# Designs tried in a protein design run: peptides against a protein of PDB entry 3T7K. Part 1

All scores and structures are predictions.

Target 1, 248 residues: chain A of PDB entry 3T7K
Amino acid sequence: KAEKILARFNELPNYDLKAVCTGCFHDGFNEVDIEILNQLGIKIFDNIKETDKLNCIFAPKILRTEKFLKSLSFEPLKFALKPEFIIDLLKQIHSKKDKLSQININLFDYEINGINESIISKTKLPTKVFERANIRCINLVNDIPGGVDTIGSVLKAHGIEKINVLRSKKCTFEDIIPNDVSKQENGGIFKYVLIVTKASQVKKFTKLINDRDKNETILIVEWNWCVESIFHLNVDFTSKKNVLYQKK
Unless a header shows other numbers, all headers, positions and changes below count from the first letter of the chain.
Peptide ipSAE is a variant of ipSAE made for these designs: the mean of its two directions, with the distance scale d0 fixed at 1.0 Angstrom where the peptide's residues are scored. Compare it only between designs on the same protein; published cut-offs may not carry over.
The geometry check fails a fold that doesn't show the stated peptide or that is severely misdrawn somewhere.

## One batch from the design tools (peptide; aimed at target 1 R64 K67)

Design b1_p8_1 (made by RFdiffusion4)
Pose (drawn by RFdiffusion4):
Structure b1_p8_1 (pose): chain A 234 residues (1-94, 102-181, 189-248), chain P 8 residues (1-8)
Amino acid sequence: KAEKILARFNELPNYDLKAVCTGCFHDGFNEVDIEILNQLGIKIFDNIKETDKLNCIFAPKILRTEKFLKSLSFEPLKFALKPEFIIDLLKQIHQININLFDYEINGINESIISKTKLPTKVFERANIRCINLVNDIPGGVDTIGSVLKAHGIEKINVLRSKKCTFEDIIPNDVIFKYVLIVTKASQVKKFTKLINDRDKNETILIVEWNWCVESIFHLNVDFTSKKNVLYQKK
Amino acid sequence: SNTPLDDD
């Protein structure tokens, strides 16, 4: 059936996209539209799996979704495209000349896309390997944790902030000895006291979740930035 | 303050 629709074309382009959509196409399209996209070398996965080697993201804009943040750890991310690409493409299908250049997500330029080819992840480059994360983090630890691991963090230690003792805190073994991601000022006081009591001469970095988000959007951890840094001892 | 994740 989709072949009949496509039989009217002399030649079909191979867009070679392995993509997820975020902020769009939350189920699929109709079955015809889906089979057409495959015939054009466009495959859209429901969720991100490391072994599918996704290279594209469809999104109306830069978004803070798990999908958008994880797309910045594709190996490599080749295309970050507005949904209008698929829309214009299917409109024409129903010769094919829709291109991959008229549909960039504004704010995601080549300089950032290119960093996804780097042989390191953003937090791996920053020597942030093992972190502690408060259990009350917005988005929940499983998701935030998945995003951070997708960006080079190997160990996520979850702290029940009200209950945890110093012994529960894991060092950042790879440089900050202790890295914590927190929600409340109430947590900054408790953790600096605990660590300062037990490991006075060591280094500490305490940041908000937004610090990690900014670092991912820039694919760079800027240690000279005070934005979203709640406490540091270096 | 922390900003939550966007909806999908």

Design b1_p8_1_s1 (made by RFdiffusion4, then SolubleMPNN; from b1_p8_1, 3 letters changed)
Fold by OpenDDE base, seed 4:
Structure b1_p8_1_s1 (fold): chain B 248 residues (1-248), chain A 8 residues (1-8)
Amino acid sequence: as target 1 above (248 residues)
Amino acid sequence: MNIPLDED
């Protein structure tokens, strides 16, 4: 069926998109439209797998979904597009009125607001955002909304190698892992990095660490600190936004 | 409390 629909076009674009969708297309696509998209070099996946070498995300706007956050870790993210790209594309293809010899849809017209070339360019870097920030090992409280698995998966996609889950009520100093990175001359390496949800946790962890390791560097942040770092593909250590405690 | 993640 798709071949018959596409036969009216003399030339078909190859968009070369391997994409996931978030915040759109919840009902999926019919078989014919999937076949059409495939013929145009657009392959949509249900889930993110590294083996699929995804290069695109469809979303109506910047979202804080697992998929959206992980898409910024693609190598590279080539395109972040509004769902209207697919909608308009399929609409043009299914249109019987237009004796269009060619599909006239430009990907660049459908960019997600706020995902610019500066962000896209950073996805071409050989390192991940937290790797560049010298954050390899973190401590994550077990009561984090969204769950430690999902949050942990996002953080790992962005270069966190080790996630230590802290049982906030029962944890001791011995349960807190150091950020095991070699001292580089040019960067403030924090020995202890923690993501917490409550001010009481800040008080607890700062006390535990300072009582045992008085001279060590500590960074305690909210999840939003990670989100902002991901959205910018840069860690700004000069910003106090979403930083709950910092000791240099 | 800010919802840490949006739902798909």
Scores: peptide ipSAE 0.341, ipTM 0.866, DockQ to the pose 0.716
OpenDDE base, seeds 1, 2, 3, 5: peptide ipSAE 0.335, 0.340, 0.341, 0.340; ipTM 0.864, 0.874, 0.865, 0.867

Design b1_p8_1_s2 (made by RFdiffusion4, then SolubleMPNN; from b1_p8_1 with T3I D7E)
Fold by OpenDDE base, seed 5:
Structure b1_p8_1_s2 (fold): chain B 248 residues (1-248), chain A 8 residues (1-8)
Amino acid sequence: as target 1 above (248 residues)
Amino acid sequence: SNIPLDED
């Protein structure tokens, strides 16, 4: 059926998109439309897997979904597109009136607002954002909204290798892991990096660390610090935004 | 309250 529909076009574009959707297309696509999209080089996946070599995200806008945040870790993210790309494409293809010998949908017209070439270019870097920031091992509180698995998965996608989950009420100093990064010359390396949700946790962890490992560098941040770092694909250590405690 | 993640 898809072949018959596409037969009216003399030439078909190959968009070369391996995509996930977030905040759109919750009901998926019918079999014919999936086949059409596949013939146009558009493959949509339900979930993010590294093996799929995803290069595209469909979303109506910048979102704080797991999928959107992870899409910024694609290698590279080639396109961040509005769902209207697919809608208009399928509309044109199903249109019987268009005497168009060619599909005239340019994906560049459907870029998500705020995902610019600067962001896209950073996804071409050989390193991940937290890797570049010398953050390899972090401590994550167990009571983080969204759950440690989801949050941890996003962080890992962006170069954090080890996530130590802290049971906030029961943890001791021995439960806190250091950020095991070899001292590179010029980068501010924090020995202890923690993502927390409450001021009480800041007080607890700062005390535990300062009492047992004096004079070490500590970075305690909110989840929003990570999100902002991901959205910019850069860690700004000069910013105090979403930083709860910093000891240099 | 910081919304950790948007729903998909």
Scores: peptide ipSAE 0.371, ipTM 0.882, DockQ to the pose 0.815
OpenDDE base, seeds 1, 2, 3, 4: peptide ipSAE 0.364, 0.366, 0.368, 0.371; ipTM 0.878, 0.876, 0.878, 0.880

Design b1_p8_2 (made by RFdiffusion4)
Pose (drawn by RFdiffusion4):
Structure b1_p8_2 (pose): chain A 234 residues (1-94, 102-181, 189-248), chain P 8 residues (1-8)
Amino acid sequence: KAEKILARFNELPNYDLKAVCTGCFHDGFNEVDIEILNQLGIKIFDNIKETDKLNCIFAPKILRTEKFLKSLSFEPLKFALKPEFIIDLLKQIHQININLFDYEINGINESIISKTKLPTKVFERANIRCINLVNDIPGGVDTIGSVLKAHGIEKINVLRSKKCTFEDIIPNDVIFKYVLIVTKASQVKKFTKLINDRDKNETILIVEWNWCVESIFHLNVDFTSKKNVLYQKK
Amino acid sequence: SPDVEIPD
């Protein structure tokens, strides 16, 4: 059936896209439209799996979804495309000349895309390996945790902020000895006291979640930035 | 699994 639709074409391009969509196409398309995309070398996965080697993301704009943030750890991310690409492509299908250059997500330039080829992850480059995360983090620890691990963090230690003692806090073994991601000023006081009481001479970095998000969007941890840094002792 | 929009 889709072959009939495509039998009208002398030659089909191979776009060679392994993509997820975020902020778009939340199920699939109709079965014909799907089979056509595969015939054009475009495969769209429901969720991100490390071994599918996704290289593309479809999104209307830069988004804070788990998918968009994780797409910045593709190896490598080759294309970040507006959904209009698939739309224009299927419109033409129903010769093929839709191109991969007229549909960039505004704000995701080549300089950033290219950093996904680096042999390191953004937080791995920043020597942020083991962190503590408060249990009450918006988005929940499982998701935020998955995003941070996709970006080079090896150990996520979740702290029940009201209950946790110093012994619950894990060091950042790889440089900040202690790295915590927090929600409340009420948590900054508790944690700086606990660590200062027990490990006075050591280093601490306490940041908001937004600090991690900015670092991912830039694929760089800027340690000279005070934005979203709640406390640091270096 | 559903996609999650992470708040600011």

Design b1_p8_2_s1 (made by RFdiffusion4, then SolubleMPNN; from b1_p8_2, 3 letters changed)
Fold by OpenDDE base, seed 3:
Structure b1_p8_2_s1 (fold): chain B 248 residues (1-248), chain A 8 residues (1-8)
Amino acid sequence: as target 1 above (248 residues)
Amino acid sequence: SADVDIPE
């Protein structure tokens, strides 16, 4: 059926998209439309798997979903597109009125606002954002909104290798893991990196660390610090935004 | 995975 529908076109584009969707297409696509999209080189996956070599995200805007955040870790993310790309494409293909000899849909017309070429270019880097920032091991409080598994998964996608979950009320200094990175000449290395949710945790962890490991470097941030770093694919250590405590 | 925004 898809072949019959597409037969009216003299040539078919190959978009070469391996995509996931977030914040759109909750009902999925019918079989015919999936087949059409496949013939156009558009494959949509339900979940992110590394083996699928995903290169595209469909979303109406920048979102704070797991999928969206992880899409910025694709190698590379070639396109971040609004769902209207698919909608308009399928609409054009199914249109009986317009004897279109050619599909006239340009991917570049459907870019998600705020995901520019600068961001896309950074996804081509051989390293992940937190890897570049020399953040390998972090401490994450167990009461973080969104859950440690989801947040941990996103952070791992972006180069954090080890996530230590802290039971904030019960943890001691011995429960806090150091960020074990070799001293690289370029970039601030923090011995202790923590993601916390409240001021009381800042007070607790700073005290624990400072009392037991004096003069060590500490970075305590909110989840939003991570999100902003992901959205920019860059860690700005000069920014105080979402930084709760920093000791260099 | 839940297609929900991770809270702040």
Scores: peptide ipSAE 0.499, ipTM 0.917, DockQ to the pose 0.820
OpenDDE base, seeds 1, 2, 4, 5: peptide ipSAE 0.494, 0.493, 0.493, 0.498; ipTM 0.916, 0.915, 0.915, 0.919

Design b1_p8_2_s2 (made by RFdiffusion4, then SolubleMPNN; from b1_p8_2, 4 letters changed)
Fold by OpenDDE base, seed 3:
Structure b1_p8_2_s2 (fold): chain B 248 residues (1-248), chain A 8 residues (1-8)
Amino acid sequence: as target 1 above (248 residues)
Amino acid sequence: MKDVELPL
């Protein structure tokens, strides 16, 4: 059926998209539309797998979903597109009126607001955002909203190698892991990095660390600090936004 | 399954 629909075009684009969707297309696509999209070089996957070499995300806007956050770790992310790209493409293809010899849909007209070339260019870097920030090992409180597995999976996608889950009420100093990064000459390594949810945890962990390791560097942040760092593909250590405690 | 936005 797709072949008969596409046979009216003299030329078909190859968009070379391997995509996931988030915040759109909840009902999926019918078999004919999937076949049409496949013939145009558009493959939509249900889940993120490294083996699929995903290069695109469809979303109506910047979202705080696991898929959206992980899409910024694609190698590279080529396109972050609004769902209207697919909608308009399929409309043009199903249109009876247009004796269109060619499909005239430009990917660049459908970019997600706030995902610019500066963000896309950073996905071409050989390192991940937290790797570049010298954050390899973190401590994550067990009461984090969204759950330690989901949050941890996003953080790992962005270059955090080790996530230590802290039982916030029961943990001692010995339960806190150091951020084991070899001293690169260029500054800004925190020995202890923690993601926490509340001020009582800040008080607890700062006391535990300062009582046992008095002169060490500490970074305690909210989850939003990680999200903002991901959305910018850059860690800004000059910003105090979402930083709960910092000792250099 | 609807993708859930991670909380603040």
Scores: peptide ipSAE 0.522, ipTM 0.931, DockQ to the pose 0.713
OpenDDE base, seeds 1, 2, 4, 5: peptide ipSAE 0.520, 0.520, 0.520, 0.519; ipTM 0.931, 0.932, 0.930, 0.931

Design b1_p8_2_s3 (made by RFdiffusion4, then SolubleMPNN; from b1_p8_2, 4 letters changed)
Fold by OpenDDE base, seed 5:
Structure b1_p8_2_s3 (fold): chain B 248 residues (1-248), chain A 8 residues (1-8)
Amino acid sequence: as target 1 above (248 residues)
Amino acid sequence: MKDVELPE
């Protein structure tokens, strides 16, 4: 059926998209439309897997979903597109009135607002955002909204290798892991990096660390610090936004 | 399933 529908076009574009969707297409696509998209070089996956070499995300806007945040870790993210790209494409293809010899849909017209070439270009870097920031090992409180698995998965996608989950009420200093990175000459490396949810945790962890390892560097941030770092594909250590405690 | 936005 898809072949018959596409036979009206003399030339078919190859968009070369391996995509996930977030905040759109909840009901998926029918079999014919999936096949049409496949013939146009558009493959939509249900979940993010590294093996799929995903290069695209469909979303109506910038979202704080796991998929959207992880899409910024694609190598590279080639396109972040509005769902209207697919809608308009399928509409044009199914249109019987348009004696179009060619599909006239340019993916560049469907870019998600706020995902610009500067962001896209950073996804071509050989390193991940937290890797560039010398953040390898973090401590994450177990009461983090969204859950440690989801949050941890996003952080790992962005170059955090080890996530230590702290049972905030029961943890001791011995439960806190250091950020084990080789001292690079030009970057402030924090020995202890923690993501926390509340001020009481800041007080607890700062006390535990300072009482046992007084001269060491500490960074305690909110989850939103990580999100902002991901959205910019850059860690700004000069910003105090979402930083709860910092000791250099 | 709808993708859940992670809380702020």
Scores: peptide ipSAE 0.536, ipTM 0.935, DockQ to the pose 0.669
OpenDDE base, seeds 1, 2, 3, 4: peptide ipSAE 0.533, 0.533, 0.536, 0.533; ipTM 0.934, 0.935, 0.934, 0.933

Design b1_p8_2_s4 (made by RFdiffusion4, then SolubleMPNN; from b1_p8_2, 3 letters changed)
Fold by OpenDDE base, seed 3:
Structure b1_p8_2_s4 (fold): chain B 248 residues (1-248), chain A 8 residues (1-8)
Amino acid sequence: as target 1 above (248 residues)
Amino acid sequence: MKDVEIPE
C-alpha cells in the first residue's frame, strides 16, 4: 500500500532520521504510515538504545521526560522536532488533491522552541555535560521522586560514571562516596556531590561530611539542578539556582 | 505507556 501511495511523487526525500517520540503519538502509527516513513528515511523507535544511533526526538515542547533528557545525550542530536512535522508530512502524502510532484517539507520549520543551534552544537562535543563539569561519581538519595533507576539512567547518559544510592534514614559517612576525579590545574572539583530531596537530608549529610572530612568541598543539589544543566548542556557553577549547599 | 515527566 505504501508504494502505491508514494508512486505519485517523482522524487522522495531521504530525511535520515532515527527518532524517538515523547509527549506525542501515544497511539503510535498504523503499519502503512510506518512503511511510508521508512521509505522517506524516518525510523521511529519505541525505546532509546545506543546501538540504534538515534539522532532525532519528536516532542511538542521541552519536556522533563526520560526520553527528552536522554535525547540531549545523542551523538549528535541532529534534530529536535515538533510532531507537526510528521503530521504535515503524512497529510501531504495521503492528500489526493495535492498535485505535488515532490514532497516539500523543511525540517528546520519544525524545530522545538528552546532547542537552538547552540544546544545542538554541544551534542557534537567529544565529552558529556557532567564529564566537562568534573562530576564522575555522585550520591543519590533513595527516596527521590521518579526513582533512582530512571534518574540514574539519565545521569549516566550525560557522563556520570558511578551513582551511589544512599538510604537516607540509615546511611553513615562511610556510605558516601567521593567524586574521584584527577585534579585538573584549572577547575573547581567538588569532592562530594549529592542529589537530595529534603532540607533534613542537607543537614544530615553536611554534618556527616564536615565532622569526618573537615574542609572538603561539598556540592548538594536538587534534581532540578541536573535538569537545568542538561537543558543547557552546560553546568553553571556560578548559579545558586537549585543548589542547596555549596562549600568551596 | 505515556512518557511521564520526572517530578521535581
Scores: peptide ipSAE 0.584, ipTM 0.931, DockQ to the pose 0.679
OpenDDE base, seeds 1, 2, 4, 5: peptide ipSAE 0.584, 0.583, 0.582, 0.581; ipTM 0.932, 0.932, 0.931, 0.931

Design b1_p8_3 (made by RFdiffusion4; failed a check: a repeat of another design)
Pose (drawn by RFdiffusion4):
Structure b1_p8_3 (pose): chain A 234 residues (1-94, 102-181, 189-248), chain P 8 residues (1-8)
Amino acid sequence: KAEKILARFNELPNYDLKAVCTGCFHDGFNEVDIEILNQLGIKIFDNIKETDKLNCIFAPKILRTEKFLKSLSFEPLKFALKPEFIIDLLKQIHQININLFDYEINGINESIISKTKLPTKVFERANIRCINLVNDIPGGVDTIGSVLKAHGIEKINVLRSKKCTFEDIIPNDVIFKYVLIVTKASQVKKFTKLINDRDKNETILIVEWNWCVESIFHLNVDFTSKKNVLYQKK
Amino acid sequence: SNTPLDDD
């Protein structure tokens, strides 16, 4: 059936996209539209799996979804495209000349896309390997944790902020000895006291979740930035 | 303050 639709074309391009959509196409398309995309070398996965080697993201804009943040750890991310690409493509299908250049997500330029080729992850480059994360983090620890691990963090230690003792805090073994991601000023006080009491001469970095998000969007941890840094001892 | 994740 989709072959009939495509039989009217002399030649079909191979767009060679392995993509997820975020902020769009939340199920699929109709079955015909889907089979057409595969015939054009466009495959859209429901969720991100490391071994599918996704290279593309469809999104209306830069988004803070798990999918968009994780797309910045594709190896490499080749295309970040507005959904209008698929829309214009299917409109024409129903010769093919829709291109991969008229549909960039504004704000995601080549300089950023290119950093996904780097042989390191953003937090790996920043020597942020093992972190502590408060259990009450918005988005929940499983998701935030998955995003941070996708960006080079190996150990996520979850702290029940009200209950945890110093012994529960894991060092950042790879440089900050202790890295914590927190929600409340009430947590900054508790943690600096605990660590200062027990490991006075060591280094600490306490940041908000937004610090991690900015670092991912820039694919760079800027240690000279005070934005979203709640406490540091270096 | 922390900004939560966007909806998909």

Design b1_p8_3_s1 (made by RFdiffusion4, then SolubleMPNN; from b1_p8_3 with T3I D7E)
Fold by OpenDDE base, seed 5:
Structure b1_p8_3_s1 (fold): chain B 248 residues (1-248), chain A 8 residues (1-8)
Amino acid sequence: as target 1 above (248 residues)
Amino acid sequence: SNIPLDED
């Protein structure tokens, strides 16, 4: 059926998109439309897997979904597109009136607002954002909204290798892991990096660390610090935004 | 309250 529909076009574009959707297309696509999209080089996946070599995200806008945040870790993210790309494409293809010998949908017209070439270019870097920031091992509180698995998965996608989950009420100093990064010359390396949700946790962890490992560098941040770092694909250590405690 | 993640 898809072949018959596409037969009216003399030439078909190959968009070369391996995509996930977030905040759109919750009901998926019918079999014919999936086949059409596949013939146009558009493959949509339900979930993010590294093996799929995803290069595209469909979303109506910048979102704080797991999928959107992870899409910024694609290698590279080639396109961040509005769902209207697919809608208009399928509309044109199903249109019987268009005497168009060619599909005239340019994906560049459907870029998500705020995902610019600067962001896209950073996804071409050989390193991940937290890797570049010398953050390899972090401590994550167990009571983080969204759950440690989801949050941890996003962080890992962006170069954090080890996530130590802290049971906030029961943890001791021995439960806190250091950020095991070899001292590179010029980068501010924090020995202890923690993502927390409450001021009480800041007080607890700062005390535990300062009492047992004096004079070490500590970075305690909110989840929003990570999100902002991901959205910019850069860690700004000069910013105090979403930083709860910093000891240099 | 910081919304950790948007729903998909």
Scores: peptide ipSAE 0.371, ipTM 0.882, DockQ to the pose 0.820
OpenDDE base, seeds 1, 2, 3, 4: peptide ipSAE 0.364, 0.366, 0.368, 0.371; ipTM 0.878, 0.876, 0.878, 0.880

Design b1_p8_3_s2 (made by RFdiffusion4, then SolubleMPNN; from b1_p8_3 with T3I D7K)
Fold by OpenDDE base, seed 5:
Structure b1_p8_3_s2 (fold): chain B 248 residues (1-248), chain A 8 residues (1-8)
Amino acid sequence: as target 1 above (248 residues)
Amino acid sequence: SNIPLDKD
């Protein structure tokens, strides 16, 4: 059926998209449309897997979904597109009135607002954002909204290798792991990096660390610090935004 | 309040 529908076109574009969707297309696509999209080089996946070599995200706007945040870790993210791309594409293809010998849908017309070439270019870097920031091992509080698995998965996608989950009420100093990064010359390396949700946790962890490991560098941040870092694909250590405690 | 994640 898809072949018959596409037969009216002399040439078919190959968009070369391996995509996930977030905030759109919750009901999926019918079999014919999936086949059409596949013939146009558009493959939509339900979940993010590294093996799929995803290069595209469909979303109506910048979102703080797991999928959207992870899409910024694609290698590279080639396109961040509005769902209207698919809608208009399928509309054109199913249109019987269009005497068009060619599909005239340009990917660049459907870019998500705020995902610019600067962001896209950073996804071509050989390193991940937290890797570049010398953040390899972090401590994550167990009571983080969204859950440690989801949050941890996003962080890992962006170069954090080890996530130590802290049971906020029961943890001791021995439960806190250091950020095991070899001292590179010019980068501010924090020995202890923690993502927390409450001021009480800041007080607890700062005390535990300062009492047992004096004079060490500490970075305690909110989840939003991570999100902002991901959205910019850059860690700004000069910013105090979403930083709860910093000891240099 | 920090919205941790949007729902998909």
Scores: peptide ipSAE 0.368, ipTM 0.877, DockQ to the pose 0.830
OpenDDE base, seeds 1, 2, 3, 4: peptide ipSAE 0.359, 0.362, 0.362, 0.363; ipTM 0.871, 0.876, 0.870, 0.873

Design b1_p8_3_s3 (made by RFdiffusion4, then SolubleMPNN; from b1_p8_3, 3 letters changed)
Fold by OpenDDE base, seed 4:
Structure b1_p8_3_s3 (fold): chain B 248 residues (1-248), chain A 8 residues (1-8)
Amino acid sequence: as target 1 above (248 residues)
Amino acid sequence: GNIPLDED
């Protein structure tokens, strides 16, 4: 059926998209439309797997979903597109107008607001955002909303190698892991990096660390610090936004 | 409070 529908076009584009969707197309696509999209070089996956070499995200806007955050770790993210791309494409294809010689849909007209070429270009870098920031190992409180698995998965996608989950009420200094990175000549490295949810945790962890490992560098942030870093694909250490405690 | 993650 898809072949019959597409037969009216003399030339078909190959968009070469391997995509996931977030915040859109919850009901999926019918079999015919999936086949149409496949013939146009658009493959939509249900989940993110590294082996699929995903290069595209469909979303109505910048979202804080797991999929959206992880899409910024694609290598590269070639396109971040509004769902209207698919909608308009399928609409044109299903149109009863007999004499469409070609599909006239330009991907660049459907870019998600706020995901510009500057962001896209950073996804071509050989390193991940937290890797560039010299953050390899972090401590994450176990009561983090969204769950440690999901949050940890996002962080790992962006270059954090080790997620240490802290039982915030029971943890001691010995439970806190250092950010084990080699000292670079020109870069401030935080020995202890923690993501916390409460002010009481800041007080607890700062005390534990300062009492046992004096004069070491500490960075304690909210999850939003990570999100902002991901959205910009850059860690801004000059910003105090979402930083709860910093000791250089 | 900040919603940590949006639902998909």
Scores: peptide ipSAE 0.370, ipTM 0.881, DockQ to the pose 0.749
OpenDDE base, seeds 1, 2, 3, 5: peptide ipSAE 0.363, 0.366, 0.369, 0.369; ipTM 0.884, 0.884, 0.886, 0.881; seed 5 fails the geometry check

Design b1_p8_3_s4 (made by RFdiffusion4, then SolubleMPNN; from b1_p8_3, 3 letters changed)
Fold by OpenDDE base, seed 2:
Structure b1_p8_3_s4 (fold): chain B 248 residues (1-248), chain A 8 residues (1-8)
Amino acid sequence: as target 1 above (248 residues)
Amino acid sequence: MNIPLDAD
């Protein structure tokens, strides 16, 4: 059926998209449309797997979903597109009007607002955003909204190697892990990096660390600090936004 | 303080 529909076109584009969807296409696609998309070099996957070498995200806008945040870690992310790309493409293909010699849909017309070439270009870097920031090991409180597994998975996708989950009410100093990175010459390296949810946790962890390791560097942030760093694919250590405590 | 993740 798809072949018959596509036979009316003299030339077919190959978009070379391996994509996931977030915030759109919850009902999926019918078999014919999937086959049409496949013939055009568009493969849509249900979940993110590293082995699939995903290069595209479909979303109506910038979202704080697991899929959207992880898409910024693709190697590279080639395209971040609005769902209207697929809608308009399929609409043109199913149109019974005049012999369209060619499909006239340009990917660049469907860019997600706020995901510009500067962001896309950073996904071509050989390092991840937190790796570039010299953040390898973090401490994460167990009561984080979204859960430690989901949050941890996003952080790992962006270069965090080790996530230590802290039981916020029961943890001691010995439960806190250091960020074990070699001193680099330009090094704003923090020995202790923590993601917390409450002001009481800031007070607790600062006390525990300062009482046992008096002169060490500490960075305590909110989850939003991580999100902003991901959305920019850059850590700005000059910004105080979403930083709860910093000791240099 | 923390905004949760959006649903997929």
Scores: peptide ipSAE 0.346, ipTM 0.877, DockQ to the pose 0.891
OpenDDE base, seeds 1, 3, 4, 5: peptide ipSAE 0.340, 0.346, 0.346, 0.346; ipTM 0.865, 0.866, 0.867, 0.869; seed 5 fails the geometry check

